Peptides against a protein of PDB entry 4Z5W. Designs and how they scored, part 6

Target 1, 305 residues: chain A of PDB entry 4Z5W
Amino acid sequence: IPDVFLELNKLWYFSAQSNLFNGEMPRSLSNSRSISLLSLRNNTLSGQIYLNCSAMTNLTSLDLASNSFSGSIPSNLPNCLRLKTINFAKIKFIAQIPESFKNFQSLTSLSFSNSSIQNISSALEILQHCQNLKTLVLTLNFQKEELPSVPSLQFKNLKVLIIASCQLRGTVPQWLSNSPSLQLLDLSWNQLSGTIPPWLGSLNSLFYLDLSNNTFIGEIPHSLTSLQSLVSKENAVEEPSPDFPFFKKKNTNAGGLQYNQPSSFPPMIDLSYNSLNGSIWPEFGDLRQLHVLNLKNNNLSGNIP

## One batch from the design tools (peptide; made by RFdiffusion4, then SolubleMPNN)

Design b1_p29_4_s1
Fold by OpenDDE base, seed 4:
Structure b1_p29_4_s1 (fold): chain B 305 residues (1-305), chain A 29 residues (1-29)
Amino acid sequence: as target 1 above (305 residues)
Amino acid sequence: SAAEESKKWEEELEKKLEEEKKKRLAEKS
């Protein structure tokens, strides 16, 4: 990428995604005062990620996913006071989340999916301080670590948590009960054990639950049949923040209140590929908004209601 | 699959960036 961004003082959006760009990020781009949205995803960019946050005062979204960047996660990113969204998926950091991210108050959406991130305990301890954090994706990291169950962890504004395919050990963590705005939980493809906790049914905004491909035992909590977001449309999901990456506002010009369900995430309960036993609750029939109920490959018995 | 869901998340984020781009272009015109 040429180092010509100093002259582009009106450039607020730069997307050069899915090209063959190599080398380092241009220094003029890392110092751009005008840029708000930067996407360089799916290239072969390399070197250390460096952003001059004192210059990049308009930066709101950063997508560097699927590049060959190396070194540490940029610890100065919290100084980018308007930076809301970060996608660092598929960047091989081999690192922990920087402690400076405790101060990342502008952060609303973070992905480190498949980024060789280590130490889930430290990651969650740091990220809980991000008061505006709504979306957290940590999939394909933390291989064979233990999912911390520390009750002091608090993600008050969390709407989406995806920590799947990590081979994580432990149980469904009680600290998630402190996230009443949680809409999507994916903990699939781990080694999580114990029972599915009944308090999951108290998450009134939860419309997508994937606990599949774990080692859960016991009965399906009856409280899942009363998930308010799946019972009624009216009590479903607070208007997805326009900043929330999962929700397209379909401007359907058709005057009906089409609840903007994320087209990519149907209302779902997936508990498949566990060791769950007991009967299927007939009251799953009350979940009128549920599109997918997947209970396959368990030890369930009795009648199908 | 969470890997597929993470990919869907990335795709939805890209779509939102394009929607936000369209809004900000319309506000500047």
Scores: peptide ipSAE 0.017, ipTM 0.525, DockQ to the pose 0.021
Fold by OpenDDE base, seed 3:
Structure b1_p29_4_s1 (fold): chain B 305 residues (1-305), chain A 29 residues (1-29)
Amino acid sequence: as target 1 above (305 residues)
Amino acid sequence: SAAEESKKWEEELEKKLEEEKKKRLAEKS
């Protein structure tokens, strides 16, 4: 990419995704005062990620996913005071989340999917301080670590948590019960054990639950049949933030409160590929908004309701 | 799968960036 962005003082959006760009990010781009949205995803960009946050005062969204960047996660990103959305998926950092992210109050959406991030305990301890954090994707990291169960962890404003395919050990963590705004939970493809906790059914905004491909035992919690977001559209308490990437406002001309349907995630309960026993609750029939119920490859018995 | 859901996240973010681009272009015309 040429180093010509100094003259582009009105440039608010730069997308150069899905090209063959190599080398480092241009220094003029890393110092742009005008850029709000930056996407360089799916290139072969390399070197260390450096952003001059004192210059980049308008930066709100950063997508650098699927590049060959190396080194540490940029610890100065919290100084980008308007930076809300970060996608660092498929960047092999081989690093921990920097302690400076405790101060990242502008952060609303973060992905490190498949980024060779280490130390899930430290990552969650740091990221719990991000008061505006709504979307957290940590899939394909933390290989064979233990999912922290520390009750002091608090993600009060969290709407989406995806920590799948990590081979994580442990149980469904009790601290998730402190996330009442949780809409999507994916803990699939781990080594999680124990029972599925009944308090999951108290998450009134939860419409997508994937616990598939784990080692869960016991009965399916009956409380899952009372998930309010899956019973009625009217009970969906929180409109997904317009900053949330998964939710489009459908301009329906019809005056009905069409809740922002997640464009990418159907209403789903997937508990498949576990060791769950007992019956399928007939009250799953009350989940009128449910599109997918997947219970295959368990030890369930009795009648299909 | 978790890899597919992560890919959907990336794709939806990309769509949102293009929608915001279209909006701001329309506001300048």
Scores: peptide ipSAE 0.018, ipTM 0.524, DockQ to the pose 0.021
Fold by OpenDDE base, seed 5:
Structure b1_p29_4_s1 (fold): chain B 305 residues (1-305), chain A 29 residues (1-29)
Amino acid sequence: as target 1 above (305 residues)
Amino acid sequence: SAAEESKKWEEELEKKLEEEKKKRLAEKS
């Protein structure tokens, strides 16, 4: 990418995704005062990520995912006072989340999916201070670590939590009960154990639950049959973030069926590939908004209701 | 493998996010 962004003083949106750009990010781009949205996703950009946050005063969204960047996570990103969304998926940092992210009050959506991030305990302890954090994706990191169950962890505004495919040990953490706005929880493809906790059924906004491919035991909590978001349409899933649109609101201007369905994630309970026992509750029939109930590959018995 | 399924899921998630970004950009233009 040429070093010409100083002259582009009116450039608000720069998208150069899915090209063949290589080398380092231009220094003039890292100093752009005008850019609000920057996407360089799916290129071969390399070197250290550096952004001059004192210059980049309009930066609101940063997507550098699927690049060959190396080195540390930029610790100065919290100084980008308008920066809300960060996608650093598939950047192999081999690093921990910087301590400076405790101060990242503008942050609403963060992805480090498959970024070789280490120390989940430190990551969650840091990120809980991000009071505006709504979407957190940490899939394919923290290999064989333990998912912390520290009750003091609080993600009050969290709507989407995805920590799949980490081979994480531990149990479903009690601190998730402190996230009453949680809409999507994916903890699939881990080594999580114990019982599925009944308090999950108290998460009134939870419409997508994936606990598949773990080592959970015991009965399916009856409280899952009372998930309010799956019982009634009035609990229409608000978009978890306008900046990470997991949910297409189809503007159905045509023909009266407001499919307020998140087109990307159907209302789902997936508990498949565990060691769950007992019966399927007949009261799953009350979940009128549920699209997918996957209970396969368990030790369930009795009648199918 | 679990890793391949996870990788596909991540790729699908990223694709869905990118398609929605494109849609929202097209609605603003």
Scores: peptide ipSAE 0.018, ipTM 0.528, DockQ to the pose 0.030
Fold by OpenDDE base, seed 2:
Structure b1_p29_4_s1 (fold): chain B 305 residues (1-305), chain A 29 residues (1-29)
Amino acid sequence: as target 1 above (305 residues)
Amino acid sequence: SAAEESKKWEEELEKKLEEEKKKRLAEKS
């Protein structure tokens, strides 16, 4: 990318995604006063990520995902006072979340998916201080770590939490009960154990639950039949005005409902590939908004209602 | 799946960038 952004003093949006750009991010771009939306996703950009937050006063969205950046996570990003959304997916940091992110009050949406992030306990302890954080994606990190269950963790405004494919140990953490606005929870493809907690059914905004591919035991909590967002349309949670919307890729081979519209997660409960036992509750029939109930590959018995 | 969620995030940040672009273009017209 050429170092010409000093001349582009009216540039508010720069998207150069899905190109063949290599080398470092231009210094003039890192100092742009006008830019609000920056996407350099899916390139071969390299070097250390540096942003002059004192200059970049209009920066609201940053997408650097799927690049060859190296070094540390930029600890100065909280100084970008208008920065709401960050996508750092598929950047191999091999790092912990910086302590400075405790001060990141502008942050609404963060992805570190597949970014070689370490220490989930520290990451969650830091990120709980982000009062405006609504969407958090931490998939493909923290390999074989323990998911912290510390009840003091509080994500009060969290709407979307995705921590899948980490081989995480532990149980479904009680601190999630402190997130009453939670709409989407994905903890799939871990090594989570114990029972599925009944308090999950008290998350009145929860319309998408994926606990598949874990080691959960016991019965399906009857309280899941009382998920208000799935019972009635009047409690139709405003489609999470997706601070980060999430497109289900058509898995062409799964004969499931091909949601062709990228924009919306189907209302779903996926508990497949666990060790759950007992019956399927007939009251799942009350979940009039539910599109997908996946209970495959468990130890369930009795009648199918 | 986490790999799908990572891709979803990328695709939808893209959608938001294009929606905000459309909004700002409409506000200038």
Scores: peptide ipSAE 0.016, ipTM 0.504, DockQ to the pose 0.020; fails the geometry check

Design b1_p29_4_s2
Fold by OpenDDE base, seed 2:
Structure b1_p29_4_s2 (fold): chain B 305 residues (1-305), chain A 29 residues (1-29)
Amino acid sequence: as target 1 above (305 residues)
Amino acid sequence: SAAEKAKELEKKEEEELEKEKKERLELKS
C-alpha cells in the first residue's frame, strides 16, 4: 500500500479487504486524522500493528483480520478514544490481552478468533472493565485452559459471547448470570462439565444457546422452557452490530455460515453431544420462536413430547 | 480430536475468505 494518506485528508472510509497487499501498514495511514473505518482484512500485511491514536482521533472501526501481522497486541489502542470495533481474528499474536485494555471504555465489539491468545483468566479479568463491551469473540484460543468461575467477574452490558473450540475445562460460570442482556452464548466444542445451571433460563434476552460438544451431565433444566425471547417476539433492540461478520460451523455440513449480525442467527438451543439424561420437557412446545432444538447424542429417555 | 476440529474450522474460514477474494477478482474480469 503506498504511503499517500497525508494527501487524503478527507478520507473517512478506507476499504481494501480481500486483495494482495503485502508489507507493512503505511505510516501515513497509521497517522490519518480523517479515517473513521479502516478495513484491511484478508491481505498479506506484515510487521507490528502500530496506530498513532493521538492522530487517529476519528477512528471508530478497525478490521485487520486475516493478515500476517506479528508481535504483541498494541497496548496503546485504548488511547483511540472513539475506537469501538476491533477485528483481530486470525492474527497469530501468541500473546495475552494487554493490561491497558482495562481502560478501553470506547470498546463495544472485539474479536480475537483464532489469534493464539493465551491466559483466559487474565483476558476476562481485563475485559470486564470495558463497560461498553457488548460483543466478545474468543473462539480458537486458550487451548485446554480452565474457564474461570470467579463470581466477581462482571460483563454487565454483554450481548454476544462466543468462546467456542478452546477445549476449555470447568463449568458454566456463575458470573454469566450478571449479564442479563446476553442474547447469544456459544461455549460449544469445549470440555465443560457439571450440570447445565437453571439460571440460564432467567436470561430473558437469550435466543441462541450453544452448549454442544461438551461433557455436561444431569437433566436439562426446566427453566430453559421459559426463555422469554423464545416464548414471545420481543423487539430485540437492534443495537449496533459489529462491523465484522460472525462465522458459525454447522454441526452437520462442512460449510461455515456467515452471519453479518447477531440478529441473523436462528433462534436455537443446541445441547447435542453431551451426557444429559432425563426426559425432554413437553414445555419446549411453548418456545414458539425457537427454530432449532438440537438434543441429539445424549442419554435422554422417556417419550418424545 | 478437538484440535483436529479447530484446524478444520480454521481451514473452512480460510477457504471462505479465499472464495470471497476469488469472487471479487471474477467481478473485475
Scores: peptide ipSAE 0.021, ipTM 0.577, DockQ to the pose 0.034
Fold by OpenDDE base, seed 4:
Structure b1_p29_4_s2 (fold): chain B 305 residues (1-305), chain A 29 residues (1-29)
Amino acid sequence: as target 1 above (305 residues)
Amino acid sequence: SAAEKAKELEKKEEEELEKEKKERLELKS
């Protein structure tokens, strides 16, 4: 990418994703006063990520995902006072989330999917201070760590939480009950154990639940048959619209499903590939908005309602 | 190449994203 962005003093949107750009990010781009939306996703850009937040006063969205960047996560990003959306998916940082992110009040959407992030406890302790955080994607990180269950963790405005394929240990954490606006929860492909907690059915905005491929035991909580977002359409909550796509890796033979928005996710309960027992509740028939109920590969018994 | 096909898929997926965002903005106006 040429170093000409100083001359482009009216450039508000720069989208250069899915190209063949290589080398480092131009210094003039990292100092652009005009750019609000920056996407360089799906290139071969390298070097360290550096943004002059004192200069980049209009920056609201940053997508650098699927590049060959190296080094640390830029600790100065919270100084970008208008920066709302960050996509750092598929960047191999091998790092912890910077402590400075406690001050990241502008942050609404964050993805570190498959970015070699370490220390989930520190990550969640830091990110809970981001009071405007609505979307958090941490898939393919934290390998074999324990999902913290500390009740003091509070993500008040969280709408989307995706922490899949981490081999995480522990239980469904009680602190998620402090997120009453939660619409989408994916904790699939972990090593989570214990029972599925009944308070999940109190998350009135929850329309997508993936707990598949874990080690959950006990009965399916009857409260899941009362998920208001799956009973009635009238509770259409304002959906988060991050500037980055959501990718669900399909099983082995089919390309990944992209979900562009939380609305692109089908209303779904997936509890498959666990050790759940008991009956299928007939009251799942009350979930008139439910598109997918996946209970396969469990120890369920009784009649199919 | 497999990499070019992956980039082309990702491009189509992004174009679909922008289209959905635009359609949603038009439905809210």
Scores: peptide ipSAE 0.024, ipTM 0.527, DockQ to the pose 0.027
Fold by OpenDDE base, seed 5:
Structure b1_p29_4_s2 (fold): chain B 305 residues (1-305), chain A 29 residues (1-29)
Amino acid sequence: as target 1 above (305 residues)
Amino acid sequence: SAAEKAKELEKKEEEELEKEKKERLELKS
């Protein structure tokens, strides 16, 4: 990419995703006062990520995902006072989240999917201070760590939480009960154990639940039959989705589904590939908005209602 | 295993990214 962005003093949107760009980010780009939306996703860019936040005063969205960047996560990003969305998926950092992210009040959406992030306890302890955080994607990190259950963790405004394919140990964490606006929860492809907690059915905005491919035991909580977002249409608060896609693995087909927005996810309960027992509650018939109920590969018994 | 399933997710995300590049190259040609 040429170092000519100083002359482009009116450039508000720069999208150069899915090209063949190599080398480092131009210094003039890292100092652009005009750019609000920057996407360089899916290139072969290298070097350290550096942004001059004192110059980049209009930056609101940053997508650098699927590049060959190296080094540390930029600790100065919280100084970009308008920066809301960050996609750093598929960048191999081999790092912890910087402590400076405690001050990242502008942050609304963050993805580190498949970015070799370490220490989930530290990551969640830091990110809980981001009061405007609505979307958090941490898939393919924290390999074989324990999902912290510390009740002091609080994500008040969280709407989307995806922590899939981490081989995480532990239980469904009680601190998620402090996230009443949660719409989408994916904890699939972990080593989570224990029972599915009844308080999960009190999350009135929850329309998509994936707990598949874990080691959950016991009965399906009857409270899941009373999920208000799946009973009635009235509570679907359409809020703006992050500018980055979500990837969903289909258990049955070789095709990934790319979902650009949480609203594009089908209303779903997936509890498949666990060790759940007992009956299917007939009150699942009350979930008139439910598109997918997946209970396969469990120890369920009795009649299908 | 969970690790094989993680690698299979990575591969699918790579295939989608390469498909997106190809579709964009085809739209320019």
Scores: peptide ipSAE 0.091, ipTM 0.742, DockQ to the pose 0.034
Fold by OpenDDE base, seed 1:
Structure b1_p29_4_s2 (fold): chain B 305 residues (1-305), chain A 29 residues (1-29)
Amino acid sequence: as target 1 above (305 residues)
Amino acid sequence: SAAEKAKELEKKEEEELEKEKKERLELKS
């Protein structure tokens, strides 16, 4: 990418995604005062990510995903006071989330999917301080770590939480009950154990639940048959989606399904590939908005309702 | 290569994104 962005003093939107750009991000781009939306995703850009937040006062969205960047996560990003959306998916940081992200009050949407992030406990402890955080994607990180169950963790405004394919140990954490606006939860492809907690059915905005490919035991909570978002049509709050796509892994070897927005996810309960027992509740028939009920590969018995 | 195939997949994913964004804009107009 040429170093000409100083001359482009009125450039508000720069999208150079899905090209063949290589080398480092131009210094003039990292200092652009005019740019609000920056997408460089799906290139071969390299070096350390550096943004001069003191110069980039209009920056609201940053997509650097699927690049060959190296080094640490830029700790100064919270100084970009208008920065709402960050996509750092598929950047191999091999790092922890910077402590400075406790101060990231502008942050609404964050993806570190497949970014070699370490220490889930520290990551969640830091990110809970982001009061405006609505979308958090941490898929393909934290390999074989324990999902913290600390009840004091609070993501008050969280709408979308995706922490899939981490081989995480532990149980479904009670701190998720502190997120009453949660619409989408994906904890699939982990090593989570215990029972599925009944309080999940109290998440009245939850329309998409993926707990598949874990080691859950016991019965399916009857409270899942009363998920209000799946009973009635009225709860489809079209919230502002992040500017980055979401991916769902179907299997170990296939590409993920792409979803452009949380609203593009089908209303779904996926509890497949667990050790759940007991019956299928007839009251799943009350979930008139449910598109997908996947209970395969469990120890369920009795009649199909 | 696996990297080229990944990049082609991501490109198709972005093209679908842009298409859906356009369709959603057309439905609002």
Scores: peptide ipSAE 0.017, ipTM 0.498, DockQ to the pose 0.030

